# Designs tried in a protein design run: peptides against a protein of PDB entry 3V4L. Part 320

Target 1, 386 residues: chain A of PDB entry 3V4L
Amino acid sequence: GQPLAKDKVALLIGNMSYWEHPKLKAPLVDVYELTNLLRQLDFKVVSLLDLTEYEMCNAVDEFLLLLDKGVYGLLYYAGHGYENFGNSFMVPVDAPNPYRSENCLCVQNILKLMQEKETGLNVFLLDMCRKRNDYDDTIPILDALKVTANIVFGYATCQGAEAFEIQHSGLANGIFMKFLKDRLLEDKKITVLLDEVAEDMGKCHLTKGRQALEIRSSLSEKRALTDPVQGAPCSAEALVRNLQWAKAHELPESMCLKFQCGVHIQLGFAAEFSNVMIIYTSIVHKPPEIIMCDAYVTDFPLDLDIDPKHANKGTPEETGSYLVSKDLPKHCLYTRLSSLQKLKEHLIFTVCLSYQYSGLEDTVEEKQEVNVGKPLIAKLDMHRGL

## One batch from the design tools (peptide; made by RFdiffusion4, then SolubleMPNN)

Design b2_p29_7_s2 (from b2_p29_7, 14 letters changed)
Fold by OpenDDE base, seed 4:
Structure b2_p29_7_s2 (fold): chain B 386 residues (1-386), chain A 29 residues (1-29)
Amino acid sequence: as target 1 above (386 residues)
Amino acid sequence: DAKAYVEKLREQNAPAVIESEEMREAWLE
């Protein structure tokens, strides 16, 4: 019979905004598009941008809590990285220059932990450089991996090669994701699918002789990303997993705020990623005597590091949100919260209504405090211990 | 020299930017 997955879980990490390293752009689009594709494949997807070492460790720990016997686990990483002695290291955004293994997450350690969960399939898609880090002389003494016939590595590059990013002025995929996205929904054994992606990269005149996909696999079974999830969660563990994932992806409910002047504001929320949310405000009712009426959001928790210069924009794109802009209501003010993993407390902020009465020169302000609890990934309390 | 080291790391870790306009146009197609 067709293999069944007990469940399907994916962790996607895109690191771009490095502190001490060159900034990247491709991971934004790549994580977003891969998230949408994996959701169509009935994966429970956690998508995270710009994680510190501590945040990456916690994201991996939370991902491992979603894994169990016969669950399909997929880890995607896009960012800086290196390979020493056959070990792949993902570089956090706060990694020092130079970075070492002690500052990075070892993929083979994550694989070891996934093998302890008796997963049905382990897929690693690594869109990172695979050059040796000559400044890391640490030989990781990794315990011998268990012999499991369920591992697939897709490396966006050959060993010792670079991942290429095509710098566009706009949004563009990385090279690997450009080819992967066209085939990802195909009902094929994952190693066959990746081999076809490798062939497509090899045929393209742009990528030919520059970047080649490397596939490493022990996968003995015909397992595909399209494999159906085994029916209703019959186990307590499956129910807990579903509840944990659902909790981590719950948006705040839209609110209608009523001000004393008779203005009504719609406050709405949209998820761009598991740790990135857009707040939008719109005036849904305004008395005719009120002119120049705007609803600003302000007084965010300090943990979110929200620059007021990037808040309350007339377009989603001005906030740096290019991907979800089509799905957002028009004619709002938009604010992008890009670091929800940093939120230690409830998201409390102020909605400030600024308006003028017809025939009065003075601007009037009314304020309402809003508590939306812990949105999205903030419900997992990833910063417990800082 | 720490500066030469950082520059070399930047060169090593930066994705090789395909800077050619021809490649950009062909990638957007």
Scores: peptide ipSAE 0.036, ipTM 0.555, DockQ to the pose 0.322; fails the geometry check
Fold by OpenDDE base, seed 1:
Structure b2_p29_7_s2 (fold): chain B 386 residues (1-386), chain A 29 residues (1-29)
Amino acid sequence: as target 1 above (386 residues)
Amino acid sequence: DAKAYVEKLREQNAPAVIESEEMREAWLE
């Protein structure tokens, strides 16, 4: 019969905004596009940008809670990384320079934990450099992996090679994601699909002799990312998994705020990633006596590190949101919250209406506090261990 | 129903596949 997945879960991490290392650009687009494709494949996707070591550990732990017997697990990582002694290390954004294994997440350790969950398929897509780190002499004594014939690694680069970002003037995919996205929806064994991606990379003049996909697999069964999810969640564990994922992706409801001056503001929320939300404000009603009015959001929790200079922009793009701008209502003020994983408390902020009456020179301000609870990934309390 | 809730969340959080035409053009140059 056709293989069935008990469920499908993906964790996508894109690290770009490194503190002590070169900043990247491709992970933004790559994580976004891969998220959309995996959602079409009925994956439960957690998509996270710019994680610290601690946040990456917690994201992996939460991902592992979504895994169970016969579940398909996919881990995608785009960012800095290295490979020592056949072990792949993902570099967090707060990693020191030079970084070591103690500052990084070992993919093979994650694989071990996935094997303990008796997963149906383990897919690792690693869009990172695979150079040796000469500053890390630690040989991780990995316990012998269980012999499971359900592992697939897709490395965006050869062993010892760099992943290249093609510096285009605009938003572009990384090399790996460019070719992967064209085939990801194909109903093929995942190793066959990746082999075709490798062939496409090998034919392209841009990548030929510069970057080659490496595939490592123990996959003995015909498993595909297109494999249907086994019907209604019959187990308590499947219900818990669905609820946990749903909590991590719940947006605040849009609300209408009414000010004493008679101005009405629509406050809306959009998810860009599991840890990235856009707040937008629009004036939906203005009395004719008010000649000018603007609705600003202010007084965010300090944990979010929101720079007021980047808040309340006239376009989503001015906030750094280039991907979801077409789905947002026009003629708003936009604020991008890019670090929702840092939120320990409820998201409480102030909506400030600044307005002017016809024939009065003075600007008037009215303020309303808004509590939207814990949006998106903030519901997982990724900081409970601190 | 947890399934209906997850489906509703998928519909709400499914970004429209913005095939950025601009991204297609930038890779064709």
Scores: peptide ipSAE 0.007, ipTM 0.290, DockQ to the pose 0.021; fails the geometry check
Fold by OpenDDE base, seed 2:
Structure b2_p29_7_s2 (fold): chain B 386 residues (1-386), chain A 29 residues (1-29)
Amino acid sequence: as target 1 above (386 residues)
Amino acid sequence: DAKAYVEKLREQNAPAVIESEEMREAWLE
């Protein structure tokens, strides 16, 4: 019969907004599109943008808690990276210049920890540079990996090569994701699927001789990303895994706020990523005697580092949200919270209503505090060790 | 009376009136 997955879990990390390194663009679209495809494949997907070293470590630890015997684990990374002595290093956004192995996450260490979980399949998709870092002479003494016949690496580049972003005038995929997305839903052994992606890259005149996919696999079984999840979670561990994932993806409920002047505001929430949420406000009722009525969100927790200049915009795109705008209601004010992993407390903020009465020149303000608890990834308390 | 309501709100909000103009200017820059 077709192999069954006990469950399917994916961690997707896209690092773009580096402090001391060149900024990237492709990871935004690549993580978003891959998230949607893996969800169609019944993966539990955690999608995270712009993580520090500490946040990346915690994201990996939380991902490992979702893994168990016979679970399919997929790690995708898009960002800066390097390869020294056959070890792949993912570079966090807060990495110094130059970065070293002590500032980065070693993929082979993550693989070791995944092998300890007795996973059914381990897939690594690494969309990063594989050049040597000449500023890091550290040879990681890795403990000997267990011999498991269930590992697949898809490197967006060959050893010693760079991953390229195609400069487009708009939002575009990286080269690897551009070809991967067209085949990812195919019911094929994962190594066969990746080999077909490699062939497509090799046939394309834009990528031929510039970037080649490298596949490294020990996979002895015919396992596919399309393999069905084994039935209802029968184990306590499977129930815990489902609850942990659900906890990390719970949005606040939409609210209707009523002000003393008789104005009613709809407050809504949408997830762009596991750590990125859009807040939107709309005036749903206004007395006819009130003119020039606006509803702003303000007084966010300092941990979120919300710039007021980028809040309360007339379009999602003006907040930097280009991907979910089609799923959002129109004619709102929009605010993008891009760092929910940093939230230590409950998300408490103020809704400020500014308005005028007809025939009065004076602007009036009413304020309501809103507590929405811990939204999305903030429920995992990824900062508990700081 | 809208005027009496506005006056009452001004009295209640007196210490924390972030003048909506300063917020608007900070949003338009």
Scores: peptide ipSAE 0.030, ipTM 0.381, DockQ to the pose 0.010
Fold by OpenDDE base, seed 3:
Structure b2_p29_7_s2 (fold): chain B 386 residues (1-386), chain A 29 residues (1-29)
Amino acid sequence: as target 1 above (386 residues)
Amino acid sequence: DAKAYVEKLREQNAPAVIESEEMREAWLE
């Protein structure tokens, strides 16, 4: 019969906003598009941007809690990285310069932990540079991997080679994701699918002789990303996984705020990523005696590090949100919360209504405090232990 | 010393950028 997955879980990490290293652009679009494709394949997807070392460790730990016997696990990483002695290292955004293995996450260590979960399939898609880090002379003593015959690595580049970005004025995919997205929905064995992606990269005049996909696989079975999920969660463990994932993707409900002046505001929420949320405000009712009226959000928790200069924009794009702008209501003020993983407490903020009456020059303000609980990834308390 | 070290790491670990306009146009088609 066709192979069945007990469940399908993916962790996607895109690191761009490095503190001590060059900033990247491609991971934003690549993580977003891959998230949408994997959702069409019935994956439970956690998508995270710009993680510190501690946050990456916690994201991996939460991902491992979603894994169990016969579950398909997929890890995608886009960002800075290196390869020493056949070990792949993902570089967190807070990594020092130079970084070493002690500042980075070893992919082979994650693979070991996935093998302990008795997963049905382990897929790693690594969109990072694979150059040696000459500043790290440490030889990681890794325990021997189990022989599970269910491992697939797709490396965006050859060993010792660079990944390339295309310098656009706008947002564009990285090279690997451009070719991967065209094939990802095909009902093929994952190694055959990746081989076709490698052929497409090899035929393209832009990538030919510059970047080549490397595939490493021990996969003995005909498993595909299209393999159906085994029906209704029959186990208590499957129900727990479904609930845990659902908690990490729950948006706050839209709210209608009523002010004393008779203005009504709609407050709405949209997810861009598991750790990135857009807040939008719109005026749904205004008394005719009020000539000017704006609804600002302010007084956010300090842990979110929100610059007021980037809040309350007239377009989603002015907040840095280019991907979900088409799905958002028009004629709002928009604020992007890009670090929800840092939220320790409930998301409490103030909605400030600024308005002017006809024939009065003075601006009037009314304020309401809003508590929306813990949105999205903040429900997992990734800071437990700090 | 530190600046030259940072620049060397950037050169080693940063993705290369395709800057050609012709390549950008052909990539968007």
Scores: peptide ipSAE 0.000, ipTM 0.301, DockQ to the pose 0.348

Design b2_p29_7_s3 (from b2_p29_7, 13 letters changed)
Fold by OpenDDE base, seed 2:
Structure b2_p29_7_s3 (fold): chain B 386 residues (1-386), chain A 29 residues (1-29)
Amino acid sequence: as target 1 above (386 residues)
Amino acid sequence: DAEKEVERLRAQNAPGVIASEEMLEAWRK
């Protein structure tokens, strides 16, 4: 029969906003598009942008808690990286220059931990450079991996080579994701699917001789990303996993705020990623005696590092939200919270209404504090221990 | 019914996110 997955879980990490390294662009689009595709494949997806070392470690730990016997695990990474002695290192955004193995996450260590969970399939999609880091002389002493016939690596590039972004004037994929996205939904053995992606890259005149997909696999079974989730009554463990994932992806409910002046504001929330949320405000009712009226969000927790200059914009794009603008209501003020993983407390902020009455020169302000709890990934407390 | 509602809500929100308590309850079932 067709193999069944007990469940399907994916962790997608896109690092772009490096402190001490060149900034990237493709990971934004790549993580977003891959999240959408994996969702259509019934994966539970955690999608995270711009993680520090500590945040990446915690994201991996939380991902491992979602894994169990017969679960399909997929890890995607897009960002800076290197390969020393056949070990792949993912570079966090806070990594020093030069970075070393002690500042980075070893993919083979993650694989070891996934094997301990007795997963049904382990897929690694690594969209990073594979050059040696000459500043890192550390030979990782990896414990012996268990012999499991369920591992697939898709490397965006060959050993010792670079992975590239497609330089276009707009938002563009990396080269790997450009070809992967066209085939990812196909009902094929994952190694066959990746081989077809490799062929497509090899046929393209833009990528030929510049970047080639490398596939490493021990996969002995005909497993596909399309394999259905086993519909048997979820074990207590599967229920816990589903609840944990659901909690980490719960948006705040939309609110209607009523001010004393009779103005009503709709406050809404939309996710862009598991750690990125858009807040939007709209005036839904205004008394006729109020001639001018604006609703601003302010006083965010300091941990979120919200620049007021980028808050309360007339378009999602002005906040840096280029992907979800079609799904947002129009004629709002928009604020993007891009680092929800940093939130240690409840998301408490102020809605400030600034308005003017007809015939009065003075602007009046009313304020309401809003507590929306811990939105999305903030429920996982990814900073526990700092 | 719950599955269709989850799919509908997922289509209206960012990929891999639960938009409401209703969606959360539909996922728990």
Scores: peptide ipSAE 0.007, ipTM 0.378, DockQ to the pose 0.014; fails the geometry check
Fold by OpenDDE base, seed 5:
Structure b2_p29_7_s3 (fold): chain B 386 residues (1-386), chain A 29 residues (1-29)
Amino acid sequence: as target 1 above (386 residues)
Amino acid sequence: DAEKEVERLRAQNAPGVIASEEMLEAWRK
């Protein structure tokens, strides 16, 4: 019969805004497009940008809690990385210069923990450099991996080589994601799909001799990303997994705020990633006696590190949001919260209405405090232990 | 125009649009 997945879970990490290393751009587009494709494949996707070491560890731990016997697990990483002695290291955004293994996440350690869950399929898609780090002399003593089948590695580059981004005047995919996205929905064994992606990369004049996909697998069964999820969640574990994912993706409901002056504001929320939310405000009703009226958001929790200079923009693009802008209402003020994983408390902020009456020179202000609870990934309390 | 920017981004992601070697060097991961 066709293989069945007990469930499908994916963690996608894109690190771009490094503190001590060159900033990247492609991970934003790559994580976003891969998220949309994996959702079409019935994956429960957690998508995270710009994680510290501690935040990456917690994201992996939460991902591992969603894994169980017969579950399909997919880990995608795009960012800086290195490979020492066959061990792949993902570099967090807060990694020092130079970074070492103690500052990074070892993929083979994550694999060990995934094997303990008896997963039905383990897919690692690593869109990072695989050069040796000469500043790290540590040989990780990996405990003997269980001889388990159903592991697949897709390395965006070969051992000892670099992975590249495509610099365009705007946002573009990395080389690996550019070819992967065209085939990812195909009903094929995952190793066959990745082999076809490798052939497509090898035929492209721009990637030929520069970047080659490496596939490592122990996949003994015909497993595909298209394999159907086993029916209604009948187990307590399946219900917990579904509830945990749903919590991590719950947006605040849109609100209509009414001010004393008779102005009505629509407050809306959109998810760009599991840790990135856009707040937008629009004036939906204004009394005729009010000639000028602006509604802006302020007084965010200090944990979010929101610079007021980057808040309340006239376009989503001015906030750094290029991907979801088409799905947002027009003629709003937009604020991008890019670090929801840092939120320790409820998201409480102020909506400030600034307005002027006809025939008065003075601007009047009214304020309303809004509590939207814990949005998206903030419901997982990934800061627990800090 | 957000739609034009998204279309531009999609067009940049189209098959055959890869940055110059100089652009690839600047975007090493």
Scores: peptide ipSAE 0.031, ipTM 0.383, DockQ to the pose 0.082; fails the geometry check
Fold by OpenDDE base, seed 3:
Structure b2_p29_7_s3 (fold): chain B 386 residues (1-386), chain A 29 residues (1-29)
Amino acid sequence: as target 1 above (386 residues)
Amino acid sequence: DAEKEVERLRAQNAPGVIASEEMLEAWRK
């Protein structure tokens, strides 16, 4: 019969805003586009940007909790990385310069843990540099991997080479994602699909002799990303996992705030990533005696590190949100919360209405505190232990 | 409990909801 997945789960990590290393741009677009494609393939996708070492470890742990016997697991990483002695290391945004293996996540350790879950398929898509790190002479003694015959690695570049971004005016994919996205929805064995992506990269004049896809596979079965999920969750455990994932991807409900002056504000929420949310405010009713009014959001939890200079913008793009702007209501004020994984408490903030009456020069302010609970990934408490 | 939570998530209908309706329906069966 056609292979069935018990479930399909993906963790996508895009690291860009490095503290001590060159900033990247492509991971933003790459993680977003891959998220949308994997959702069309019925994957449960956790998409995370700009994780510290601790946050990356917690994201991997939460991902592993969603894995079980016969589940398809996909890990995508876009960011800085290196390869020493056949071990791939993902570099967190807080990694020192130079970084070492002790500051990084080893992909082969994650693979070991996935094999302990008896997964049906393990796919690693690594969009990172694979240069040797000469500052780290540590040879990790990795435990021997089990012979599961279900492992696929897609490396965006060959060993010892760099992965590149396409520098265009504006938002651009990494080279790997540019070719992967055109093939990802094809109903083919995953190794055949990746081989076609490798051929497409090899034909492109931009990538020829600069970047080549490397495929490593032990996959003995015909498994595809298009393989259907088993219909009914057969176990209480599967239902619990599904609910846990759903809770981690729940937005706050939209709110209608009523101010004493008679102004009504719509407060809305949109997800850009599992750890990135946009808040938007709109005036839905204004008394005629009020000539001008704006609804600002302020007093965010300090853990979110919200710069007021980037809050309450007239466009999503001015907040740094370029991807979801088409799906947002127009004529709002927009604020982007980019680090929801840092939220230790409920998201409590103030909506401040600033308004003017006709014939009065003085601006009046009214404030309402709003509690929206823990949005999206903040429900997983990824900060536990800090 | 699970069905009610799935219905709540479906009813939210907010822009950028990460949970797909198809996945929510699969949990109802």
Scores: peptide ipSAE 0.000, ipTM 0.385, DockQ to the pose 0.013; fails the geometry check
Fold by OpenDDE base, seed 4:
Structure b2_p29_7_s3 (fold): chain B 386 residues (1-386), chain A 29 residues (1-29)
Amino acid sequence: as target 1 above (386 residues)
Amino acid sequence: DAEKEVERLRAQNAPGVIASEEMLEAWRK
């Protein structure tokens, strides 16, 4: 019979906005497109951008809580990284220059923890450099991995080689994701699927002799990302897992704000990633005596580091949101909250209405405070302990 | 110089840029 997954869970991390390292661009598009594909494959996907070391550790811990016996676990990482002595290290955005193993997450340690969960499949997709870090002489004493025949590594590049992005004027995929996305939905054993991706990359004139996919696997069973989730009544553990994932993806409800002047504002929310939310405001009713009317959001929590210069834009693209813009309402003001994992308390902010009456030169302002609780990933309290 | 930038990124163990559009055009020549 076709193998069944007890459940399917994916953690996708895209690090781009490094403090002490070159900024990347591809992880934004790659994480977004992979999220959409994995959702079509009935994965519970947590998608996170620009994580610190602490935030990455917490994201991995929360991911491990979603894993259990027979669950398919997929970890995707796009960002800076290195490989020392066969150990892959993912570099957080706050990593020093030079970074070392103590500043990074070891993929093999995560694999060990996944093996302890008795997962049905462990897939690692690593879109990072695999060059040795000469500043890190640490030989990690990794405990011996259990012999489990359910492990697949897809490395975007060969051992000791570099992963690349194509520099375009616009948003584009990294090289690995460019080929992976075309095959990811195929009902094939995951190692066969990745081998076909490797062939496609090898046939492309842009990547030939520059970047090659490496597959490392110990997969004895015919397991595919398309394998159906077992439809048996959810164990108590499966219910808890579903509830935990649902909590991490709950958007605030849209609100209609009524101001004293008779203006009505629609306040809406959209998820770009598990830690990235777009707030949008629109004028839904305006009295005829009001000639100009703008609704802007302000007074965000300081822990979100929201630059007012990037808030209240006339387009999603002006906020840095290029991917979800087609799915957003038009004719709004848009604000992008890109670091919801940093939110310690409820998201409280002010909606300010600035308006002018016909025949009056002075602008009038009305304000309403809005509390939307903890949106999306902020419900997991990833900063508990700092 | 795209080559210098690639070398800089390599030195930092970073995912590099394969080529600027200009380098891709130069290799088509």
Scores: peptide ipSAE 0.006, ipTM 0.332, DockQ to the pose 0.504

